# Ledger of designs, part 272: peptides against a protein of PDB entry 5Z08

Target 1, 168 residues: chain A of PDB entry 5Z08
Amino acid sequence: RQKDEWAKKTSSLMKQLDWFIGEHLGAMLAAEELGGPVVGELMEIDPDDLSAGFNAHGKLKKATSQPDLDRRQRRIDDIWGPQDEQGQAHKRKRGADEALAASAEMRDLIEQLMNKLVEAGGDNSATYVEIPRESAAARFLVRSKVAMFHPNDARRLRLVDFGRDLDD
Target 2, 222 residues: chain B of PDB entry 5Z08
Amino acid sequence: GLPRLIDAIEEASKIPAKRRQTPIKPTIEKLTTHLYTHGASPDSLLRLADLLTLRNHLDQASLAAITRNLYPSSTVSDEVVLRFIGALGHGQLKPTLALQALFLRWLVMVYHLLENPGVLGQVYGVLFDLLDTAAIRPQLCHLLALVTRRKHVRPFRIQAILTLSRQTGGDPNLTGLLRVFKNYYPEIIVGDATKGRASAFKHPDPQWRQHLDEIQQRRSEA

## One batch from the design tools (peptide; made by RFdiffusion4, then SolubleMPNN)

Design b2_p25_6_s4 (from b2_p25_6, 12 letters changed)
Fold by OpenDDE base, seed 5:
Structure b2_p25_6_s4 (fold): chain B 168 residues (1-168), chain C 222 residues (1-222), chain A 25 residues (1-25)
Amino acid sequence: as target 1 above (168 residues)
Amino acid sequence: as target 2 above (222 residues)
Amino acid sequence: SWAEKLKTLEEIYLRLRYAAGLPLE
């Protein structure tokens, strides 16, 4: 009975977390990955807003007509193609794809971090997940104080030990 | 009454200042006068917490004036507390750090009126992780000094305060918080970085406290 | 334990929501 209640609560919370990652966090992470604002600066980024791109300060580019051709803008324009209707549709699709990719990466990282914590059996040296790159998802986990990098290796990420904080 | 004043401010908060037909300042002054005289009920506190913490078109002076007059007439709910905690940190949608410092100061001054002081203990990690934010650190350390229990005093947090204390050249508020930690774990070596002055975390505003006590006494007589 | 897993998930969820600027509720 108690185990079943814990399992049910855990499942419910996982669904809430998955919903939060998919519906809110993914678009914000995608915006950060694309050179937009850092997650937490803008609470709601519509995937459609991702298509507008970001200025050098991470602010949503207003569709201002003036081509301030800064080198970063060329990369964004090269990434997002011509501003014709087809280009806008491609931009929207790419923004949605990036939001999905960021959501999947965040979910996978959380799962790996939790699994490694369980597998390590209390050995902090064994709790590290190897990450292929410093992604927006990885950075956000660290900023959120959910995870921490290895002091000597930024490719190694571990979950912050919450358990020792909760039971004492 | 207070609800009608809040209604008017809520509606005005949806409109940019340049597009308002009427100045909001007279309504804010009526609100702050009412709050100073009568305080805010739990329901009014929640609505005001939303006005203060959610991004809207109210000016910073108005938000600060409301916060400085935010006297609870009764208790402070967990929901109200969580609104203010949720508003902390960096972000374009978050209140200014100056306003966040006022919120933390307010939480310190109303701590004894919380329906559940344990709610702050549940969000202890969130609060602790903001200690690197210099603009809110004084009030944050004071709040943490009230909230800290043995369960919160962990090796990584001790090390984090020690590291941040070294990086800040021995901020008196961090030294004060580390002394609170030492009360739970006497073995904490408050190294040379803590030979400095420690904050005593005195009440931030004795006049505000006295006025709050007067408002609270009127409730006990009614 | 299931309890530890739930506590860990709760803490993750709260910290992520907070850092994203959402209410803690």
Scores: peptide ipSAE 0.517, ipTM 0.549, DockQ to the pose 0.682
Fold by OpenDDE base, seed 4:
Structure b2_p25_6_s4 (fold): chain B 168 residues (1-168), chain C 222 residues (1-222), chain A 25 residues (1-25)
Amino acid sequence: as target 1 above (168 residues)
Amino acid sequence: as target 2 above (222 residues)
Amino acid sequence: SWAEKLKTLEEIYLRLRYAAGLPLE
């Protein structure tokens, strides 16, 4: 009985989290990846807004990796390419695809972080997920205080221990 | 009345100061005078919370003046509380850290008027994670000292305070918060970094408290 | 435990929403 209630509540919350990631956060993360504002510095970015130019106030701190800047600039240029109707449709599609990709990355990272925490059985050294890159999703997890980087390795991310209830 | 003053300020807040046809300062002064005299109803508090927390064209002095006169005539709803909590932290859309400190101070001063004090306990993690923000830390520690219950005192938070205390050279507010934690877990070793003076978290403004009490008494007599 | 998982998810959800600038309601 109690386990079933916890399972139902967990399932409900996962659905809410998935909805939040998919409907809100993914577009904002995609905007950050595309050279737009940092997540939380702008209000809700509609996926359709990803096709609309980020105004100059989104001085993204130059993500230090030049290659990502060049890809970002190319992506911006590709998104900002000729404003023909076909170009707008391609831009909208690309914005939607980037939002979906960012949503998937965020979901996957959260899942991996939670799984590693469970698998580690209390060994903090085993709780780290290896990330292929410092993505907008990874950075956002750290800024939100959901995750933390390994002190000596920015490719290793772990869930913040929100504390076991000592009374559990 | 107060609603009409809020209406005028809301409309003015949409317009840059340089483009306003009339100066807003006289209306702000009327508002603050009204708030000082009568306080704000729950509905007015919500509207004022939006004016204070949402990005608009009001100047910082006006926002600070409203906040300093934000006397509740009644209770403070969860919604009002959550507006102020949601306004905390870093970001271009967030209020200035100076204004955030005033919001936290306000929450401390009206804590006894919250409809549900437990609402702050629900967002405890959010509040706790802002402790690294030096500009709001004094008021934040005071608020956390009021809000903290046994369920919030976790090993990771104890370690976080200890670490931050070392990094800050023993901020007395962090030491004060750690003493609150120690009340729930006496076994907490307050390390050498906390040998310093702890904040006693006294009421931030006794005159404001007295005036609030006078406003609240008028409600009880009505 | 299921309870721990739920609490963890709740905390994640709250923190992400907050950091995204969404209402805490």
Scores: peptide ipSAE 0.480, ipTM 0.708, DockQ to the pose 0.769; fails the geometry check
Fold by OpenDDE base, seed 3:
Structure b2_p25_6_s4 (fold): chain B 168 residues (1-168), chain C 222 residues (1-222), chain A 25 residues (1-25)
Amino acid sequence: as target 1 above (168 residues)
Amino acid sequence: as target 2 above (222 residues)
Amino acid sequence: SWAEKLKTLEEIYLRLRYAAGLPLE
């Protein structure tokens, strides 16, 4: 009986987490990967100001005439810049694909981090997940204080110990 | 009434100060005077929490003045509490650290009026993780001292405070929080980690408390 | 335990929402 209640609550919370990642966090992570604002630091930028793109520091570019040749800026301009109807459809699709990819990466990272914590059986050295790259998802987990990088290896990530009672 | 004053401020908050047709300062003064005299109802308190915590075009002096006069006439809902907690930390969308310190001070001063004090216990981790932010640490430690229960006193948090205490040269507020933890775990050695005097977490503003009590008494008579 | 797993998920969810600037619900 109690186990069933815990299972139901866990399932409900996982659904809420999945929804949050898919509907909100994925798009913000994709924006960060594309050189947009850092997740949680998004100024309410007027949609009209978003059209100007972001500089290398994630700040809104003033509509200065010189196309910043930076590859990241081209991606932002390619995502947010005024293009023909076909270009807008391709941009929307690309933005949706990047948001989906970021959502999937975040879900996978959380799952791997939780699985490693269970598998490690209390050995902190065995709790690290190897990540192929420092992604927006990985950085966000660290900024959120959900995960920590290995002190000597930024390719290794573990869950923060939220202080489970050692006795439970 | 108070709702109309809030409406006018909400509308003005959407417009940059340089583009406003009418100065907002007289309306802020009317609001703060009303709050000082009558306090804020639960509904008004929620609207004011939004004005204080959401990014808008209100100046910092006006936001601080509203916060200093934010007397609840009744109880404080979970929703209001969570708005203030959500506004804490670093970020371009978040209020200034000075304003966050005022919010934490406010939460300390109205803690006894919370509809559900347990709500702060649910967000304990979020609050605890902000202890490294020096600008809000004094008020944050005071709030945590009120909120802390046995379930929150965990080995990793004990170690985190001890580490931060060493890094800060023995911040008296951290020492004060460790003393609260020691009430639940007597084996915690406070003295070796903290050469400093512990904070006593006294009420931040006795005059504000007295005035709050007067506002709350008027509600019981009405 | 199931209780520990739930507590961990709750903490993850809370921290992620907070860091994303969402209301703590």
Scores: peptide ipSAE 0.482, ipTM 0.710, DockQ to the pose 0.736
Fold by OpenDDE base, seed 2:
Structure b2_p25_6_s4 (fold): chain B 168 residues (1-168), chain C 222 residues (1-222), chain A 25 residues (1-25)
Amino acid sequence: as target 1 above (168 residues)
Amino acid sequence: as target 2 above (222 residues)
Amino acid sequence: SWAEKLKTLEEIYLRLRYAAGLPLE
């Protein structure tokens, strides 16, 4: 009974996390990878300001009036600038593909970090995941205080120990 | 440098404004300009936390100006956090409720820079018991939304928020905090009594965040 | 344990949402 309740709650939270990564975070990470603003700097930008695009220095251009569902599309369109209708369709597709790739990378990285923590059995040296590159996903996990790099090897990432406060 | 400015303000804080030989305002302006440009080191943060939280002869406008420019250049220690938490609530020796609201807002904005975020979880009860204080409730609910874990969500606290929500006519910040509680206990009915919109607990100051990030980036390059 | 996994995921989710600047749900 209690195990089933924990399993149900875990499944519900995983669905929420997957939705958050897929619908919001992936587009922001893709924007960062493409030379847009760092994830979290933009969230305080009015969705309308996001629609305006970014200049060559990653700063917001003047706000255009598109809805919240279009925030993902706006960021991508803003990084790539206005192109002709065919260019806009290709940019939208490329931006969607980059957001999907960033979402997949973030999901995989979280899964690997969690699996290594379980496998390590309390050995902190065994908790590191090897990352192929310093991605926007990896940098964001570190900035959010979810993960930390190995002090001597930026290719190794581990989950932050959230301490005994998890046991109570 | 910053330490010399703090020394001058500490000495001036011991003397009533009417008995000071020189106005402190120009020194406060130099301090706030320095903080805006460079931020505060951990040692400077501790000294400034004492100036902000301990009873002294500094005026409220100066204290508010320092708090609004209190950018950490590095991490925020447990000791600094506990100075600000200890300054909360009612008492003749405590800062004004307006200044306490600024401290809570600051803690929200620097939460990701805490050396040990768990320190706030240890004082959760102290923070929670202040929810009846209307002047600090908006910022307090936001901080509690960040700090709340499953261990803090207890039946007596759920009932306390529900009761206070009814008494306040459905304060949106209390509704927002109940929504955070509901993530841990889905059976919580955030229902009929909370006809109000829940607060989204958005970042209090986007410009302040951007400027903090610029100060923090300079540290990673050094 | 399932409890530890859930608590870890909760912490990850909250920190990611906060760092992204989303409202705390």
Scores: peptide ipSAE 0.538, ipTM 0.500, DockQ to the pose 0.301; fails the geometry check

Design b2_p25_7_s2 (from b2_p25_7, 17 letters changed)
Fold by OpenDDE base, seed 4:
Structure b2_p25_7_s2 (fold): chain B 168 residues (1-168), chain C 222 residues (1-222), chain A 25 residues (1-25)
Amino acid sequence: as target 1 above (168 residues)
Amino acid sequence: as target 2 above (222 residues)
Amino acid sequence: TEEWAKKLKTLEEVYRRLVAGAESL
């Protein structure tokens, strides 16, 4: 009975998490990976800095000369204008595929982080997940205070021990 | 218990304040104290949503006090959400814009407790069309920032926000919402009219959040 | 039961922090 209630609550929360990742977070993470704005960092950015766009690392490009408003407008027109249905379909598909990939990466990373925390049995050294790259997902988890990097190895990520933070 | 307090308030809400045999304020205070201590069950939330959203004889201070203490002890159903959404906008039968702003703030603060967050995405158009209403715009933009998905970011909505941003002299909340849109479509030109401070859409009440977390934790331990 | 409770609490906190992190957008 209690186990079944916990299982049901866990399943419900997992569905909510999967929805949140898939329907919300994945698209933003994909935008970050595609050189869009960094999730959470844009808030402190001066609008003038936003106009400069983002470098390949998601950092604000230094305000180089006004990126040709005409090129951006053309790009909007290229995305939303009467492009050949095929070209729009391909761009939409690519954007959907990237959002799906980012969602899957985030979901997998959270699952790995949680599994390692359970497996470690209280050994903090065993709680680290090895990440192949510093992804938008990994960075977001750190910014959100869900995870932290190993102090000496940026390829190792662990879940924040929320139990300690709840007892303080 | 909470149901009996709601019953008493429901009955009192049918009667003009001047015609009530007993002052309702002590019952409202008992209700708000109970809500603060224990939160509201899904069933109680629905009943309270009706009291808050339907035209009745409750005073604005009482309605605001209930809304400020409307801690869910569990999840928030689609029905509860839809009651609050249905109460938005202009009309003699609708709650005051001040109360609507509190409802939107509440929806922001309980967003993570929605049984189906997608319900807000289904009514996205209704929410978006209210952006011209200055009195609710701050909370509405915050809610839209949470609700917005790639499917909602459409050219006509981008243009609508840009136009409204120009008309408002660059409302920081609209600029914040445009930034959310730009996260889905980096190519969106935030024009000169959106030059300025964007809202950070920070949690509107950290103390309320902490207290909600305490109420929700008690549910997880039960 | 305790492990499941801990897992659920952890998931709740993960979800909360993810939502909060996305709100800080």
Scores: peptide ipSAE 0.338, ipTM 0.441, DockQ to the pose 0.286; fails the geometry check
Fold by OpenDDE base, seed 1:
Structure b2_p25_7_s2 (fold): chain B 168 residues (1-168), chain C 222 residues (1-222), chain A 25 residues (1-25)
Amino acid sequence: as target 1 above (168 residues)
Amino acid sequence: as target 2 above (222 residues)
Amino acid sequence: TEEWAKKLKTLEEVYRRLVAGAESL
C-alpha cells in the first residue's frame, strides 16, 4: 500500500517534470543553444516575494522587473520570428527539433543524475555522470543548483545531495 | 479548387437557408473533403476563419464540419488566430459556445503550427477572463496550459483561479491549470483545490493529429 | 520505504529548483 502510494506520487511528479521540460524548459534551452537568452540568469522575482503570499486582494508585492521579461521574450521571438517563408519554416522546424532535442537531453541527464545518486548509496565519488558536452541543459542544472560540476573536471556532473542540505 | 468552393459558401452565407435557390450542403461536403485531402493554405484559412467567426446564415452543423476539417497545409497566421480569439465569449453576434469550444480545441491542435505562438500570450488576459464560462472551460484551460508563461502567472490570476476552483467544486481543468501555475511558482499553496484529479491536457484527437502530420509532410516534399 | 521517500523528496527538490531556475527568465 505505502509503496504504491509512493510510486503514484513519484509517477505524478515525473509527469509534471516531463511536461515542464517538454512544454517550457526545452524551448528555452533550445533558444540558449541557438545563441538566445540564457535561462535562469535574470532572477528578477525574488522567491521570497512570492512566499510572502498574496494579500487579501490577491496582489503580490510589486514585482518591479517587467522590462527584462519582455526583452527576453522578444529575443526568443526574434530567433523564432518571421524570416522569408521558406527560411521561417526551416527555422521553425529547426527550432522545434532543437526544443525536442534539448528536452530529451535534459530529461536523460536528470534521469542519469538521479540513478547515479541512488546507485552510489551515499558515496559522493560514485554519483558523477559523464557529460559529452557542456550543454544548455547541464549549465541550467548547475545554475538552478540542481547539479554541481566536479571541481577538477567539467565533464563530470552530480546531483546536489538535498538530504544533507535538509538535515543541516 | 478550394477558392471557388469558399466563394460559393461565402455567397450562400449571406442568404438565409429558406431563401437559397440551391442547398449548400453538397458544397460544404466538397469543401470538407477538399480540406481533409489537401488542407487549407494561409489565405484559405483566413477566409474560412471569417466564415466561422462572423455572423452569417450558415447552419451550426456546417460550421462544425468545416472546423473539424480545418487542417492547415502550412502555418497559421496571427490574423487567423485573432479571428478565433475575437469570436470567444458571450454575445448575440458571437458564435455559439459549442462552436467556440471547437475553435479552442482547434487552436490547441494547431498550436505547433502558429506563425507566432506569442500572439496568444498577448491576448492571455482575454482568454483568462473567460474561465468562468463552463461550456468552453475544458478547452480554454488546455489552451492556457500551452500559452502560460511566468509573466502571465500573476497574483490576481492565482487568486482568481483558486476562487473559481472553490466555486466550481474543484474542476479538474482548473486544477490542471493551477498545476501549470505551480510549475512557475512552486510555493503556491493550492490547499484543497489541488487534492482533486487534475486534467493531464492530452491531445484532444490523436487521429486528427496523425492526419495533420500527413498533410504537413506533403508540404515538406513540395 | 525510506529510499523511496528520499527519492521522492529529491525529485520534488529537483522540480522546485528547475522551476525556480526557469523563473529567472
Scores: peptide ipSAE 0.327, ipTM 0.414, DockQ to the pose 0.267; fails the geometry check
Fold by OpenDDE base, seed 3:
Structure b2_p25_7_s2 (fold): chain B 168 residues (1-168), chain C 222 residues (1-222), chain A 25 residues (1-25)
Amino acid sequence: as target 1 above (168 residues)
Amino acid sequence: as target 2 above (222 residues)
Amino acid sequence: TEEWAKKLKTLEEVYRRLVAGAESL
């Protein structure tokens, strides 16, 4: 009974995580791989940019950050923008394929990290997953403080020990 | 007691209505009566959150009735909150948008009972990205109005609200949310699209609040 | 029971940190 309740809870949370990765995070990671904004970069709010207001198209009128907003919007539009020409259809397909690939990579990496944590039985040295490359997914896990690279080997990634942070 | 009623409903939820030996409605009525009278403990609340958010064979009327009577007798854990947040959005495995609107309304009404209100701030982006979903927007804007802090008010989110406000013809809930943003950054120029009526985000159900307060008071006296 | 509780708590924290990390955009 208790094991079944824990299994159900875990399964529910995994479905939530899968949705978040697939429907929200994957597109942002794909944008990063395509040279987009880095996921988790703090955009500072310039009060002067806010005071300039927004035009009818919603763009900041004279924001110094307008190039970055326009660049982000262009990249989103370049990945997901309206299909005007055949070239946009190919670009959208490529953006969708990259979002799916990034989602799959993130999901697989989280699963491997969780499995290694269980298999290690408390040995922190055995918790490392070998990664083939520093992907946007791997970098995001590190920036979000979910994972850490091995100090001497950037090909080895492990979960952060949350034991201290969960009791605070 | 409440645990036995939940056990019976959990077992019935695994079976299609046409294949059940006994009607579940009388058990749902007993559950909702018990919840109205005594509220749900943290453990019972978590089990009920799973019944409400996971795909099962319970009918929509039963799920709505449970949600309308989901009075916490104590606090609401992060785990319970995350169950309801993960149930939001589009998808074949997700609850109906009508039920999602009830979940968001519930989160608004129990916000003061959260063990960690910061958990909603940690999922702010997930909530914000659902603003285009018209069926849940009123309750979502109300929840975001409670959750919003200075750190969440970003130029891209201001822009997203302004764009969506124009596209919706000035939804008063979006105007209300933008007014909350302006409380943190008074320099936000609200374009002509937001000169309309703003929602005041009043408590969704004063009678439900009063009854919740009575349940919570009985716990403090015990 | 303790292993499942630890796994669930870990997964909850992973979810919270991923969402918080994505919000800083």
Scores: peptide ipSAE 0.335, ipTM 0.416, DockQ to the pose 0.264
Fold by OpenDDE base, seed 2:
Order: C-alpha cells, then sequence, then structure tokens
Structure b2_p25_7_s2 (fold): chain B 168 residues (1-168), chain C 222 residues (1-222), chain A 25 residues (1-25)
C-alpha cells in the first residue's frame, strides 16, 4: 500500500517533469545551444561573454580565443538578425529539432544522474555520470544547483546530495 | 493569388448576404484551398485576422472554414496575436464564442511560430479572466498552460482556479492548468480538487500539425 | 520504503530547482 502510493507519486512527478522538460525547458536549452539567451542567473552575460562558454564549474570562461566568438556571433546574428523568409523556416525546423534533442538529452541526463545516485549506496565517488559533451542541459543542471561537475574532470557530473542541504 | 481572394472577400464582407449579387461560398472555397496548399504570409494573416475578428457580414461557417485553414507560411506577428486576443470575451461586436474557441485553438497550434511568445504573457490577465467562460475554457486552459511563467502564478489566481474548479465539479482543463501552477510552486495544496483527471494538453489536431510542418518546410526550401 | 522516499524527495528537489532555474529568465 505505502509503496504503491510512493510509486504513484513518483510516476505523477515524473510526468510533470517530462512535460516541463518537453514543453518548456527544451526550447530554452535549444535557444542556448543555438547561441540565444542562457537559461538562469546568467542573463546579465554580454553576448561576448557567452562566446567564452562555461568552465568545468558551469561558470563563464573568459573569452580567450576570437575564432569561437565569430561562430557564435554568426549564430546569434543568424537567430536575431534580419531573417530572410527562407532562413526562418530552416531555423524553425532546426529549432524544433534542437528543442527535441535538448529535451531528450536533459531527460536522459536526469535519469542517469538519479540512477547513479541510487546505485552508489552513499559512495559519492560512484555517483558520477560520464557526459559526452558539456551541453546546455549539463550546464543548466549545474547552474540550477541540481548537479555538480567533478572537481578534476568536466566530463563527470553528479547529482547534488539534497539530503545534506535540507538538514542544514 | 491570395491577396486578390482576400480583396474579394473583404468587399463581399461589407454587404449583407441577401444583397450580394454573387454567392461568396465559391470565393471562400478558393481561399481555403489556397491557404491549405500554400499557407498565409504575415501580411495575409493580418488581413485575415481582421476579417475574422471584426464585425462584418460573413457567415459563421465561412469564418470557421477560414480559421481551420489558417496555416501560417512563416511567422505570426504580435499584431495578429493581439487581433485574436482582442476578439475574446463577451460583447455584441465580438465574434461568437464558438469562433473564439477556434481562435484559441489556432493560437495553441501556432504558438511555436509566434515572433514574440512574450506578447501572450503581457496579456495573461485578460486571458485568465475569461476562464469562467465555459465555451472557450478548454482551449484557454491549454493556451495558458503554454504561456504561464512564475510571474503569473499569484495567490489570487491559484485561489481563483481552485474556486472555479470546485464550481465546475473539477473541470479537467482547470486541473491541468493548476498542475502547471504547481510546477512553479510545489507547495500549492490543490486539495481534493486535483485528485480528478487532468488534461494533458496534447496537440489538439495532429493532422493539422503535420500539414503545418509541410507548409513550413516548403518555405525553408524556397 | 526509505529508498523510495529518498528517491521521491530527490526528484521533487530536482524538479523544484529546474523550475526555479528556468524562471530566472
Amino acid sequence: as target 1 above (168 residues)
Amino acid sequence: as target 2 above (222 residues)
Amino acid sequence: TEEWAKKLKTLEEVYRRLVAGAESL
């Protein structure tokens, strides 16, 4: 009985999360991947600062190299510049595809993070998920204080242990 | 072309049906066929929004047929959105509630094509205050589910939905909207009013979506 | 039971933080 109630509550919350990711968060993450506004506290970031990307701690890197600026600025100009009619439909298809991809990536990443936390049995060293790239999804999880990068390896991400923070 | 068809319908809309020399139905059918095949440009959308929202002598069946075939070939401007929002509610000069429900359904289906989705957030109060209107509530709740942000989730609106949900016997669309609110404020005690079936706010017409995607793709290749 | 409760609480907190993070826009 109690297990079934917990299962129902978990299932209901997962459906809400899936809806939120698919209908809301995915589009915003896709916009970030395309060089649009960063989701979260980073709204005050100059577009030039966005070009630097995020460091292993989810913080903006200082813009060191000019070439990556041009590619992202071109993407920003492609997103916000005068879009010829042809450019808009390609951008919408690309935006829709990127929103779906970002939603899937976020959902998968959350699932992996949750599974690793359960499997680790309290060993924080075993809670890390290996990520193939520093995606908008991964960065957003870190900015939102949902996840943390490994201090020495930006390819390793773990869920924040909320149990310690709730008792403080 | 589409502009000439709109011109003919605009002129016919000024004249009562009984005083027209020629039936308008064949011209409406040509318009709807053209819209289905090619969609409407931003300029054509604005003109059609005026035809749909302003009081004229067009029959309800013709207005509904145009609305059901109102495929944007490109973006939807703030001006077009505001025409449809301005047409909502009660009044002698406003479109019928049945037509308003079609407008809200259309806004849901084209939401991803809005030039500025934030425009709907600016008129959030206007939309929210219409939730008591049963005839448009299903589509209105769906649109509000897409538009709602934390800034819109206020205690008075939470209480308004809860009250209206009780008064309606737990309308699934209100329960769905309240679930969206609870996403922003998990602490919202929805009580027994949300133990009922909630709307999932699925796309209202998958075939219309597919056809819209085909129209939008052709524009990207042109 | 305790693991499920922990998982649900964790998921609730994940959800809350994701929503809060998205709203700072």
Scores: peptide ipSAE 0.333, ipTM 0.423, DockQ to the pose 0.281; fails the geometry check

